# Designs tried in a protein design run: peptides against a protein of PDB entry 4KTY. Part 36

Target 1, 266 residues: chain A of PDB entry 4KTY
Amino acid sequence: YVLNDIGVIFYGEVNDIKTRSWSYGQFEDGILDTCLYVMDRAQMDLSGRGNPIKVSRVGSAMVNAKDDEGVLVGSWDNIYAYGVPPSAWTGSVDILLEYRSSENPVRYGQCWVFAGVFNTFLRCLGIPARIVTNYFSAHDNDANLQMDIFLEEDGNVNSKLTKDSVWNYHCWNEAWMTRPDLPVGFGGWQAVDSTPQENSDGMYRCGPASVQAIKHGHVCFQFDAPFVFAEVNSDLIYITAKKDGTHVVENVDATHIGKLIVTKQI

## One batch from the design tools (peptide; aimed at target 1 I149 T162 D164 S165)

Design b2_p18_7_s3 (made by RFdiffusion4, then SolubleMPNN; from b2_p18_7, 8 letters changed)
Fold by OpenDDE base, seed 4:
Structure b2_p18_7_s3 (fold): chain B 266 residues (1-266), chain A 18 residues (1-18)
Amino acid sequence: as target 1 above (266 residues)
Amino acid sequence: SHMDELLKKFEENVLKYE
C-alpha cells in the first residue's frame, strides 16, 4: 500500500463497473519535495508531520484548493477552460509538480483525481493508503444521516427542496494508522477524503474516520464519522411534498446507498 | 411496483461524475 506507484481506480455505475489506471508516482523526482511543500503551505508544525492522524487530516484539506490554496480545484460543471479536464489526468505526478512549480492550485479535479493525488501524498509520506470507490454515494448536506428525496404529488423528484445529493460513485481514500485518540479497536483503515464536500471544523476536509467505527455505527468518533457514515449507509427517505405544504414519507430504502464499495487489493 | 417507480425516479436524479 506504500510501494505500489500504479493503481486502478474503480468508477462508473454499479451495473457497469469501470476501471482507470492511475500513476501515483510517489517515488518520482520532486514528488516528496512537493508533499513536504504542501505541508509547509499548510503551516503544519514539524512535530505533527510524524503523526499520520494530523498528516492525513492536513492532506485532506490541502489536496483541495478550498480555504488554503491547496493543490486541486474541483470542477463539476463541465467547464474546464482554464485548465485540464479531470478526465485527462492519468496520474498524480504532473499535478503535484505543477502545483510545486506554479505555487497555485491546479485545475481541474473530480473525486478520482483528488483521491489519486491524495493517495500519492499519503504514500509518499509513508502512510499506507488505498483508494475506495463507493457506488451510490450519498452527500448528506444537513447532517441528519439520511438522504431525503422529495417528490412532487405527480411523483417527480423536486431537487430544490433539499441540498442532499447522491453520486453514482465517489472515490476517497483509506489510510492505515493507529488511532490512540480513539478506543481500542478503531485503528487500522481510516477514511479520508480530499474532495471538497462539506466543511469540517472550518475547512473543507474529511477524516480520518475509523472504518471500523463506521461499520459498527459509531459515528461519535472523530473525525467526520457522521458524514462518512452517511456516504455509505444513508437511508433513502422518499418524501412527497403536498401542495398544502405537508410532507409525507412514502418509503424508506436502507439498502441502496453504499450498495457497492470497491477497492483494489494490493 | 410503486417502489420500482420511486427507485427509477431516484436513479434519474443521481449525480454523475465524469
Scores: peptide ipSAE 0.485, ipTM 0.914, DockQ to the pose 0.703
OpenDDE base, seeds 1, 2, 3, 5: peptide ipSAE 0.454, 0.420, 0.413, 0.412; ipTM 0.905, 0.885, 0.883, 0.880

Design b2_p18_7_s4 (made by RFdiffusion4, then SolubleMPNN; from b2_p18_7, 7 letters changed)
Fold by OpenDDE base, seed 2:
Structure b2_p18_7_s4 (fold): chain B 266 residues (1-266), chain A 18 residues (1-18)
Amino acid sequence: as target 1 above (266 residues)
Amino acid sequence: SKKDELLKKFEKDVLLYE
């Protein structure tokens, strides 16, 4: 996971899985220096730079541009006139080197770009890492571990009331580390996500969340376990907003979210 | 299914590739 500098990222639909190549380039000239620069920009103390828990959490914040002028600006509106379309990137190297050179956020990324760059960051720093793709990935906005989908009486989604959302797919990372801050057995793979989705204690960041904790429903374990849990386990609750202001639960579906989670093995 | 149809109305699309 550390030595492989070329990877495959899964995307598309659950019934039509697609792959794209991604060059991580963690051994390319200037990349390690850039990763150190990223930590410098984060004002990360030297004492914490040897701790993969702190490093991965800082990385999840800094790979996105929000809050801290981090590496990548996300864009999902199909308007990329002021940068590079997310689909045009083929690897992390150009992005990281541009960031180091310009000292400004690079435009633009979406989940697989964030995940690709984050994977390079982690691997450069000696943290085993892989990209994970989750199909039908929930975005829990209010941390209630369910997707509340509000519908108008005509069956259309009420976007005003509906704060939660679901991605057709979403990519994030898993980083391998011990978790001495957690009970025994919750080390190993930790979910970390640099795609800006939710604010986590003042910053758009996510993780590290113990994969084992998530699997066993331990959402109380730091960091951001409820959010990651919701991404893969949320129930869909369809609620019709009546004209009189009442809400009626029309349907509950526990089968769609996290339908398939895919990662490439070495 | 009805559930699938409702989900499609709610689903956010990540950038699709040709």
Scores: peptide ipSAE 0.203, ipTM 0.802, DockQ to the pose 0.312
OpenDDE base, seeds 1, 3, 4, 5: peptide ipSAE 0.142, 0.030, 0.088, 0.063; ipTM 0.782, 0.717, 0.759, 0.755; seed 5 fails the geometry check

Design b2_p18_8 (made by RFdiffusion4)
Pose (drawn by RFdiffusion4):
Structure b2_p18_8 (pose): chain A 261 residues (1-241, 247-266), chain P 18 residues (1-18)
Amino acid sequence: YVLNDIGVIFYGEVNDIKTRSWSYGQFEDGILDTCLYVMDRAQMDLSGRGNPIKVSRVGSAMVNAKDDEGVLVGSWDNIYAYGVPPSAWTGSVDILLEYRSSENPVRYGQCWVFAGVFNTFLRCLGIPARIVTNYFSAHDNDANLQMDIFLEEDGNVNSKLTKDSVWNYHCWNEAWMTRPDLPVGFGGWQAVDSTPQENSDGMYRCGPASVQAIKHGHVCFQFDAPFVFAEVNSDLIYITAHVVENVDATHIGKLIVTKQI
Amino acid sequence: EQYTFIPKMDGSELNLNV
């Protein structure tokens, strides 16, 4: 979780698992300096850089280009003008070195690409980290921790009213640290996510959210635990437009995996 | 490789453009 500079990112389906190799390259010439440059560009106060909670949260904001001209621009537009399709990248090094050299956000990435770059950032600085993959990952748009699926009279999905969504998969990171800001028992792995989905306190960032706190539903503990809980375990609520028609308690988060030791 | 959708009650999917 610190010294391995290569890894595997899982994707595809639960009974059709695909692997994508990834070069984290945290020891390559120019990468450590690039990680410091990322924090400088985020205007992160130096006095907080010894705090992994702060470093990880800044990283979750700065790895993406929204709000702050950070590292990577997301795209699903099937064109990818003036850049590289997200699927073409095989590691983090070219992305990070290009960012340091050009001083401009790099195009383009999707969730595993954000996760790969963020993993490089964490391991490079010495924060143990890994990439996790969540199959059938919920995206909650209205912060009620459930998937609200609105149906027309005919029982079909009303695409105008329905805003929540589900991904075939989503990848984020986990960072290892104590949580002196939380009661005892909530350190260890913290979910951190640099893929933009929802604003957290006015910026696209997510975490660190204690995985242990998410497990027992104590999502009152900062940061962004409710959103992460919703990604892994929200119920599907079928609502006819308002009458609740059905509830699917098992669809979301069928499986979560990471590379073995 | 990656996509999003809305689940339906019959188990099918309404695929979404991002």

Design b2_p18_8_s1 (made by RFdiffusion4, then SolubleMPNN; from b2_p18_8, 11 letters changed)
Fold by OpenDDE base, seed 2:
Structure b2_p18_8_s1 (fold): chain B 266 residues (1-266), chain A 18 residues (1-18)
Amino acid sequence: as target 1 above (266 residues)
Amino acid sequence: DEWAYVPKPDGSKQWLKV
């Protein structure tokens, strides 16, 4: 989890699982320096740099460019005119070295690129880390632990009311650490995500969220446990907006989200 | 590439531009 400099990232569809190789390159020249530079750009106090909780949370913020001119600019519009298409990246090294050299966000990334770079960052700083792929990954916009799909009376989605969405797949990271800030038993793997999805107390970041806490329904534990829980366990709630302004739950689908969660061991 | 969508009751997907 720390020593491997090449990995495999799962993507695609549940019935057509695909893999891509990713070079983490945490031992390559300049990469550790770049990771330290990232923490410098975050203005992270030296006292926090030895704390994997703080480091992983800062990393989740800084690997994306939002808020703080971090490492990667996300793009999902299939038009990448001012940078490198997300699919063209094969590893973290070029991205991190470009960031260090230019001191400007690198274009462009999607979830696996964010996860790949974040994995390098974590491993480089001695935090055991792995990439996790969730198929049918929910994006809960209001942290209510469900996917609220608003429908018109004709059955079409009301895009104005519907704020939640689903990724066909989504990649994030798990980082291994103790959690002295949580009750005993909630250390170990912590979900962290650098793909800019939701604002978490003022900036686009996510985690560390205790995987064990989430598995046991303890979504009140810091950080961002409700969001991560929703990614893997949301029910789809189909709500029809009636002409009289009332909302009626028409259907519930508890099977759509989180059909498969995949990670490579070592 | 990853893509966002909204699932419909009929099983179809309304794809979203992120």
Scores: peptide ipSAE 0.585, ipTM 0.941, DockQ to the pose 0.894
OpenDDE base, seeds 1, 3, 4, 5: peptide ipSAE 0.584, 0.574, 0.509, 0.578; ipTM 0.937, 0.936, 0.931, 0.935

Design b2_p18_8_s2 (made by RFdiffusion4, then SolubleMPNN; from b2_p18_8, 8 letters changed)
Fold by OpenDDE base, seed 5:
Structure b2_p18_8_s2 (fold): chain B 266 residues (1-266), chain A 18 residues (1-18)
Amino acid sequence: as target 1 above (266 residues)
Amino acid sequence: DQYAYIPKPDGSKLYLSL
C-alpha cells in the first residue's frame, strides 16, 4: 500500500462501474515537504506527528479547505470558472505542489480528488492507505443513523424538511493503524474522509473510525463512527409531515444504501 | 461527476444542487 504510487479509483453507477487511474506520487520531489507543511498549517504539535490517529484526523481536516485554509476546495455545481475542473486532475502531485507554492487552497475537488490527495498524504507519512468507493452512499445530516425523507401529504418530497441525502457514489480512505485508544480488536483499517461533509467536533473532518467496530455495530467508538456507519448502512425512512404537525412513518427501505463497496487490494 | 439526490418514493431521484 505505502509503496504503490499509482492507483485505480472506482466511480460511476452500480450498473456501470467505471475506473480512473490516479497518480499518488508520494515519492516525488517536494511531496513529503508539502505534507509536513500541511501539518504545520494545521499547527500540529510535533509530538503528535508520529501518531497515525492524530495524523489521519488532522489530514482529514486539512485536505479540505474548510475551517483551516486546507488543500482543496470542493465544488459540485458544475461551474469551475475559477480553477481546474475536478475531472481534469490525474494525480495528487500537481495539487499538493500548487498548494505549497501558492499557500492557498486549490480549486476544485470532488470526493475522488479528496481521496486521492489524502491517500498521498497518508502514504507519504508511512501510513498504509487505500481508497474505498461506496455506491449509494448516505449523507446523514442529523446523526441519527438513518435517512429521514420527509414527504408532503400529497406524497412529494419536502425538500425543506429533508436534510439527509444520498451520493450516487462516494470515495473515502481507509488507513491501517493500531488503536490503543479503543478496546482490543478494533485496530487495523480505519475509515477516514477528507471530503467536507459534516462537522466533527468543530471542524469538517471524519475519522479515524474503526472498520471492525462499524462492521459489528459499535458506533460509540471515536471518531465519527455513527456517520461512517450511516454512510453504508442507513435505512431510508419516509415520513409524512401532516398539517397538524404530526409525523407518520409511511415506509422503510433497508436496501437502498451501500449496495456496493469497492476497493483495490494492492 | 459525483452528484447528490433524495430518493423519491416512486424510485426516481430528486437531484440536489450543491
Scores: peptide ipSAE 0.749, ipTM 0.973, DockQ to the pose 0.909
OpenDDE base, seeds 1, 2, 3, 4: peptide ipSAE 0.739, 0.743, 0.738, 0.737; ipTM 0.972, 0.973, 0.972, 0.972

Design b2_p18_8_s3 (made by RFdiffusion4, then SolubleMPNN; from b2_p18_8, 8 letters changed)
Fold by OpenDDE base, seed 5:
Structure b2_p18_8_s3 (fold): chain B 266 residues (1-266), chain A 18 residues (1-18)
Amino acid sequence: as target 1 above (266 residues)
Amino acid sequence: DQWAYIPKPDGSKLWLDV
């Protein structure tokens, strides 16, 4: 989880699981220096750089360009004229070295690119890390642990009212650390995500969220446990918005989200 | 590529521009 510099990232569909190779390159020349530079750009105090909780949280913010001129610009519109298409990247090294050289965000990434670069960042700094792929991954936009799907009275989706969505797949990271800030037993794997999905206390970042806490339904623990819980366990709530402004729950689907979660074993 | 959608009641997907 630290020494392996080549990985496999899962993507595609549940019925057609695909893999791509990714070179992390955490030991290549200039990569450690770049990771330190990233923390410098984040204005991270030296005293915090030895704390994996702080480092992983800062990393989740800085691997994306939002808020802080971090490493990667995300794009999902299939228009990549001003950079490199996400699918063209084969590893983290070129991205990180470009960032270090240009001192500007690198274009473009999607979830596996963010996860790949973030994995390099974590491993480079001695934090055991792996990439996790969640198929049918919920994006809870209003922090209520539900996938709220609003319907018109005719049964069609009201896309204006529906703010939540589902990714066909989504990749994030798990980082291994102790959590002295949490009760005993909630150390170990922590979910962290650098793909810019939601604002977390002022910045687009996510985690570290205790995987053990989430597995046991403890969403009250820092950081961003409700969001990560929702990604893997949200119920779909179909709500009819009536003309009189009232809402009626028509159906609940507790089976759609998080049908398969995959990570490479090392 | 990664794609976002809204699950429709009939089981189909409403694909979103992200």
Scores: peptide ipSAE 0.704, ipTM 0.968, DockQ to the pose 0.922
OpenDDE base, seeds 1, 2, 3, 4: peptide ipSAE 0.696, 0.693, 0.696, 0.685; ipTM 0.966, 0.966, 0.966, 0.966

Design b2_p18_8_s4 (made by RFdiffusion4, then SolubleMPNN; from b2_p18_8, 8 letters changed)
Fold by OpenDDE base, seed 2:
Structure b2_p18_8_s4 (fold): chain B 266 residues (1-266), chain A 18 residues (1-18)
Amino acid sequence: as target 1 above (266 residues)
Amino acid sequence: DQYAYIPKPDGSKLYLKL
């Protein structure tokens, strides 16, 4: 994992799975220095820089530009006039070197770009890491572990009330580390995500969340386990908001979210 | 590209502009 400088990222649709190559370039000149610079910009205490838990959490915050002028600006509106379209990137090196040179966030990224750059960051710092793609990935906005889809009385979606959404696919990272802050058995792969989705204790960051904990329903374990759990295992709850203010559950779909989770095994 | 949507009851997608 740490030694591979080129990877494959899965994307697209479940019925039309696509792959793209990504050059991580963790051994290229200036990249390690840039990763250290990222931690400097985060004002990360030196005592924490050897702790993969703290490093991965800081990385999840700093690879996105939100809150802290981090590495990448996300854009999903198909308007990329003031930067590079997300699909034009082929690796992490150009992005990281641009960030180091300009000292300003780089435009633009989507999930695989965030994941690619974050993967480089983790690997540079000696943390085994891989990219995971989840198809039909839920975005739970209120941390209730379900996708609340509000309907008008006529059956149409109430987009104003509906805060939750689904990505056709979403990429994040898994980082390998021990978790002495968790009970025995919940080390190993930890989900971390640098795509700015939800605020986690004041910053757009996510993880590390123990994959084993999530698989066993231990969503109470730090960090952001409820959000990651919801990404892969939320039920769709269709709720009619009545005029009298009452809510009626019309339907539940337990099959929509997390239909396929893939990662390259190396 | 990645896109977000709300699944509609009929199985279609309400695409979101982000």
Scores: peptide ipSAE 0.760, ipTM 0.976, DockQ to the pose 0.899
OpenDDE base, seeds 1, 3, 4, 5: peptide ipSAE 0.754, 0.749, 0.744, 0.759; ipTM 0.975, 0.975, 0.974, 0.976

## One batch from the design tools (peptide; aimed at target 1 M147 H256)

Design b2_p19_1 (made by RFdiffusion4)
Pose (drawn by RFdiffusion4):
Order: structure tokens, then sequence, then C-alpha cells
Structure b2_p19_1 (pose): chain A 261 residues (1-241, 247-266), chain P 19 residues (1-19)
């Protein structure tokens, strides 16, 4: 989780698992300096840089280009003007070195690409990290921790009213650290996510959220545990437009995996 | 039925990543 500079990112389907190799390259010339440059650009106060909670949260904001001209721009536009399609990248090095050299956000990325770059950032600084893949990953748009699926009279999905969504898969990171800001028992792996989905305190960032706190539903503990809980375990609520028609308690988060040791 | 709702949901709501 610190010294391995290559890895595997899982994707596809639960009974059709695909793998994508990834070069983290945290030891390559220029990468460590690039990680420091990322924190400088985020205008992160130096006095907080010894705190992995802060470093990881800044990283979750600065790896994406929204709000702060950070590292990577997301796209699903099937054009990818003036850049590289997200699927073309095979590691983090070219992205990070291009960012340091050009001093401009790099185009383009999707969730595994954000996760790969963020993983490089964490391991390079010495924060143990890994990439996790969540199959049938919920995106909660209205912060009620459930998927609200509105149906028309005919029983079809009303695409105008329905804003929540589900991904075939989503990848984020876990960072290892104590959580002196939380009661004892909630350290260890913290979910951190640099892929923009929902604002957290006015910026696209997510975490660190204690995985242990998410497991027992104690999502009152900072940061962004309710959103992460919703990604892995929200119920689907079918609502006819308002009457609750049905509830699917098993659809979300069918499987979560990471590379074996 | 729940099976029918699931089929309609996957056809209308489910999103995909291209690796």
Amino acid sequence: YVLNDIGVIFYGEVNDIKTRSWSYGQFEDGILDTCLYVMDRAQMDLSGRGNPIKVSRVGSAMVNAKDDEGVLVGSWDNIYAYGVPPSAWTGSVDILLEYRSSENPVRYGQCWVFAGVFNTFLRCLGIPARIVTNYFSAHDNDANLQMDIFLEEDGNVNSKLTKDSVWNYHCWNEAWMTRPDLPVGFGGWQAVDSTPQENSDGMYRCGPASVQAIKHGHVCFQFDAPFVFAEVNSDLIYITAHVVENVDATHIGKLIVTKQI
Amino acid sequence: SLAELRSKFESAVLRFNTV
C-alpha cells in the first residue's frame, strides 16, 4: 500500500470482472515534487501538511480540476477535444508530469483515472492507500441516502423528475490513518474520492470517511460518510408521481473489491 | 412487479463507464 508502484483496477460486471493495469509511478523523477506542487496550488497551509486527514481531503479536491484548477478534468462527451480520451491512460505519471509542466488541468479522465492519480499522490507522500471498485454504485443527488426513482402513470421511469443514478461501477481510494477527530474505533481505512459528484462544503471533494463508521451506519462522523454510505448501500425507492410503489434493498453495491496483497 | 421495475430502471437510469 506504500511501496508498490504498479497496481490493478477492477471494472466491468460482478460475473464479468475486467482488470486494467496501472502504473502509479510514485517514485518516478518529478512525481514527489509534483505532489508538493499540487498542495501549493491548493494553497494548503504548510502547518497542516503533517495531518493525513487534511492532506487526504485536500488531495480529494485537488486531483480534480473543478473549483481550483486541479489536476484532471472529467468527461463523458465522446469527443474529448484537445486532450486524451479517459480510456487511453495507463498510469498516473504522464498526467502528473504534464500538470506540473503545463501548469494546466489535464484532459481527460473518469473515475479509475482520478483514483489512479490520487493513489499515486497518497503513496508518494507516504500515506498507505489502495483503490476500491464498487459495482452498481449509487449517486445520490438530494442527500437523503436513498435512490428516488420516479415513475409515470404508465409505470415507466419519469426521466425529468428522476435525478439520482446508478453507475455500472465506480472507483475511489482508501487511505490508512488514525482519526483522532473521531471517537476511538474509527481509524484505519478512510474512503477518499476525487471524482466529482457532489459538493462537500462548497467544493467537489469527498472524505476522509471512516469505512468502519459507514459499516455501522454512524454517518454523523465527518467527512461525507452519508454520501459514501449511499454509494454502497442506498435502497432503491420506486415512487409513482406521490406513492411509494416498491423498494429494492439489494441492487446497490453488489460487490466491492481491491487488488490482493 | 419488482422484476419489471428493475428492468425498466436499468434501461432508463443505469449509467456506464467506458474503459

Design b2_p19_1_s1 (made by RFdiffusion4, then SolubleMPNN; from b2_p19_1, 10 letters changed)
Fold by OpenDDE base, seed 3:
Structure b2_p19_1_s1 (fold): chain B 266 residues (1-266), chain A 19 residues (1-19)
Amino acid sequence: as target 1 above (266 residues)
Amino acid sequence: SKEELLKKFEENVLLEEVV
């Protein structure tokens, strides 16, 4: 989880799982320097750089360009004229070196690109890390631990009312660390996510959230446990917005979100 | 149906396929 410089990222659909090779390149020339540069840009003090909790949280913020001119600009609109299409990247090295050279955010990324670069960052700094893929991954936008899907009377999604979203798949990272700030037993793998999904205490970042805590339904522990919990366990609530302004719950699906979570076993 | 509703929603996900 630290020494392997080539990985596999899972993507696609739950019934058609696909894999992509990704070169992390944490030992390549200039990569460690770039990771240190990222922490410099984040204005991390030296004392914090030895704390994997702080490092992973800062990394989750800095791998995305939002708020702080971090590494990657996300794009999901299929318009990539001013950069590299997300699917064209084969590893982290070119992205990180471009960032270091240009000192400007690199275009463009989607979840697996964010996860790939973040994985390099973590491993480069000696934090064991892996990429996980969640199929039918929820994005809870209003922190109510459910996915509110508003429908028109014709059954189409009302995009004005629907703020929550579901990814067919989403990639994020798990980082291995002790959590002395949490109760005993909640160390180990921590979910961290650099894909800019939701604002967390003023910045687009996510984690570290204890995987063990989430598995046991504990969402009260820092950081961003409710959001990560929702990604893997939200109920889908289908609500019809009537023309008269009334809302009717048409369906509830408690089994769809987080249908499959996959990671490479090594 | 539930599946149809879900499909309509999921079709709004604009993730690029990895090549």
Scores: peptide ipSAE 0.212, ipTM 0.639, DockQ to the pose 0.474
OpenDDE base, seeds 1, 2, 4, 5: peptide ipSAE 0.024, 0.023, 0.177, 0.022; ipTM 0.666, 0.664, 0.699, 0.520

Design b2_p19_1_s2 (made by RFdiffusion4, then SolubleMPNN; from b2_p19_1, 10 letters changed)
Fold by OpenDDE base, seed 1:
Structure b2_p19_1_s2 (fold): chain B 266 residues (1-266), chain A 19 residues (1-19)
Amino acid sequence: as target 1 above (266 residues)
Amino acid sequence: SKEELLEKFEKNVLKYEVV
């Protein structure tokens, strides 16, 4: 989980799983220096740089450009003017070296690009890490642990009534560490995500969230466990919005979100 | 039906750029 410099990222749809090769390049010249530079730009205290909890949380913030002029600018509108389309990247090295040289955010990334760069960052710093792909990944925007699907009276979906959304797939990272800040048994794999999705205590970051805690429904544990839980476990709540402004729950589907979670064992 | 609702839902699922 630290030594492999080439990996595979799963993407596509649950019924048509695809793979993409990604070069992490954590041993390439200048990459470790760039990872240290990222922590310098974050103004991370030296005392914290040996703590994988702090490092992974800072990394989740700094791999995206939001808030702190971090590494990657996201774009999801299929317009990539003045940059590189997300699909053109084949690995982390060019991105990180461009960031180090220009000292400006690199354009552009989507989830697998963020996850790829973040994986390099973690591995460079000696943190075992892997990329995880979640199919039918929910983005709970109102923090209710549900995926709200609003229907018109005629039964058609109205996507304008909620900011909740579902991706056909989403990639994030899992980092291996002890969690002395949590009860015994909640160390090991921690979900961390550098794709800017939600604000977490003032910054676009996510994790580390204990995978074991999430599996057992302990969403009260730091960091961002409710959000990660919702990504993989949200119930689909079909709500009819009536003309009088009332809402009626028509159906609940507890089986579709997080239908498949895939990671390569290396 | 539940199947019809699911079909409508799947049409609204977001998609990343084709790799």
Scores: peptide ipSAE 0.460, ipTM 0.902, DockQ to the pose 0.698
OpenDDE base, seeds 2, 3, 4, 5: peptide ipSAE 0.414, 0.395, 0.447, 0.398; ipTM 0.879, 0.874, 0.900, 0.875

Design b2_p19_1_s3 (made by RFdiffusion4, then SolubleMPNN; from b2_p19_1, 7 letters changed)
Fold by OpenDDE base, seed 4:
Parts: C-alpha cells; sequence; structure tokens
Structure b2_p19_1_s3 (fold): chain B 266 residues (1-266), chain A 19 residues (1-19)
C-alpha cells in the first residue's frame, strides 16, 4: 500500500461524479501526537493500541464527537454558526490540531470530513486506509436490510412514513488488517465509519466490518456488518400508501442501493 | 414503471452540503 498524505474524495451524484482533494497530513507535526491524544481521550489501554481492530473501532467512535467528546461535530442542517462549514475544510491537519489544542470537539463535519480525518487517524497509526464513496447509500435504522420508499397516491415520495433514509452518496473508510477474530478469508479491507449514523453497542461507531464478509452476505460477523451491508445492498421497496391506510408494494429494486462504489487507491 | 419510480426515488434522497 501507499500512504499518501494527499488524496481524492469522490462525491456528488452518481451521474455527476465529483472529486475533491483532501490533505491527510498524517506525517505533519503534531498529528501523531493528536492521534495518540485521541486514543488517550478514549481511555484506550496501551495493550489495545497495537491492535488495528480495536484501534479502528475506537477511531470510528472518536472521530465523531458523540458519546465521548471526540474530534468532529456533525451538522447536516446548514447551520454552522459556531464553527467551520463542512465544505470549507480541505484536510485533516487543521481539524486534528484544533482538537488537540482546544481539547473540545471541532465543528463541523459531514461524511467526507469524517472520512478524511478518520483516514488520517488510521494512516498515522500505521493502518492502511482508504476512503470509499458509496452512491445511493442507505441508512437502515430498522435493521431490516431494506429501504421502504413510500409513495403517495399521486406518485410523490413521502419521506415521513419511514425513519430509513438514503443519501445520494456517503463516504466511509476501509482499513486493511487481519481479522483473527473472524474465519479465514475475511481479513483484508474492513469497512469502518466515523460518521455518526447508528449506535453500535452503546456508542456511535461502525466497524470494522469485513468487506469480504459483506460481499458474501455474512452479516453475522462483527462489527456492524448488517448496517454496512444495508448501506450498499438494501433492497428498495416501493410502496404506495393509500389514503385508506393500506400499503401496496409497487416494486422491489435490489440493484439501486450501492450501485456505484468508488475509491482511489493512491 | 420502475423507471418512473427510480426517478422519484432519486429526487427524494438526502444530499450533503457539497451537492
Amino acid sequence: as target 1 above (266 residues)
Amino acid sequence: SLEELREKFEKSVLRYENV
């Protein structure tokens, strides 16, 4: 693998793919210290700091501010009065150094910011990592591996009838590691996500989930495989909500979610 | 049609600040 300190993050729409540069800066002064500080704030034992499974899981929790006063506060409401708009960030260094200096969560991030900072964290600690972008990324909060798309009788989508959501794109990370805790063959790339989406055993974190396991439908493997699987492979269930309260399944689309997953390996 | 459904769906998805 190559540990570049500059990367490209894919975003936008599936039919209008865009790229943005991101400076990871994992070798810049103070960044390693900050990563160690992050693990200190997580109260991570020294014995665990050499385990990429534990490190990546802790990182997924700590790069977001939820639960543990981690690095980044997410904001998705276009209100950034007390910080930096997510789109204004160009790299991880300023974020991490601000966190270390202020000892308070940095505002604000969205998925690519979380992924960028998390990528720095992983790479800084010697874990090969990359950012992946999933177009039409599902957020399954019902843990049923499907996304119900409710349509009014007039054909318009009613998003109020489900808690599930789909993003035009979502970024997370893949970290390379062995998985001795899993059966043979499920090491390699592991999906980890620091964007706070779902609670995983008590805190907002995600992964590591074996990419190979996900590809082969092994959602029983730790950690958070069902959630990651749903992000990339949920079935879309098109349901017409009738005025009388009845629901009619119009169609099922098993190919739309995660129809494009992009990563830059450089 | 499925195509029409897909169109409606794609319009309804959440979008981040960058797009």
Scores: peptide ipSAE 0.596, ipTM 0.925, DockQ to the pose 0.605
OpenDDE base, seeds 1, 2, 3, 5: peptide ipSAE 0.588, 0.562, 0.548, 0.525; ipTM 0.924, 0.922, 0.918, 0.936

Design b2_p19_1_s4 (made by RFdiffusion4, then SolubleMPNN; from b2_p19_1, 9 letters changed)
Fold by OpenDDE base, seed 4:
Structure b2_p19_1_s4 (fold): chain B 266 residues (1-266), chain A 19 residues (1-19)
Amino acid sequence: as target 1 above (266 residues)
Amino acid sequence: SKEELLKKFEESVLLYETV
């Protein structure tokens, strides 16, 4: 999880799982320097740089360009005129070196690109890390741990009635660390995500959230456990929006979100 | 039906780029 410089990222659909290679290149020339530069840009003090909790949280913020002129600009609208299409990237090295050279955010990324670069960042700094792919990944925008699906009277989905969304797949990272700030047993793998999805205490960042805590429904533990929990375990709430403005819950599906979570055993 | 609802849901799912 630290020494491997090439990995596999799972993507696609739950019924058509695909894989792509990703070169992390954490040992390549200039990459460590770039990771240190990233922490410098984040104004991270030296004392915090030895703490994987702080490092992973800063990394989750800085790998995306939002708020802090971090590494990658996301694009999900198929407009890549001023950069590289997300699908064209094959590894982290070119992205990180471009960032270091230009001192400007690199365009463009989507979840696997963010996860790939973040994985390099973590591994480069000696934090064991892996990429996790969640199929039917929920984005809970209203922090209710539910995924509301609004239906018109004709049965068609009305996506305008909620900011909640579900991705066919989503990639984030798990980083291995102790969590002395949490109760005993909630160390180990921590979910961290650099894809800008939700604001966490003033920045687009996510984690570290204890995987063990999430698995046991302990969403009260820092950081961002409710959001990560929702990504993998939101109930689908089918709501019919009637013409008179009333809402009727038609069905609840507690099994579809996070139906499959895949990671490579490295 | 639940199957119909699921189908409608799946049609609304956001898609990341595929490689």
Scores: peptide ipSAE 0.460, ipTM 0.903, DockQ to the pose 0.682
OpenDDE base, seeds 1, 2, 3, 5: peptide ipSAE 0.459, 0.410, 0.394, 0.400; ipTM 0.903, 0.885, 0.879, 0.882

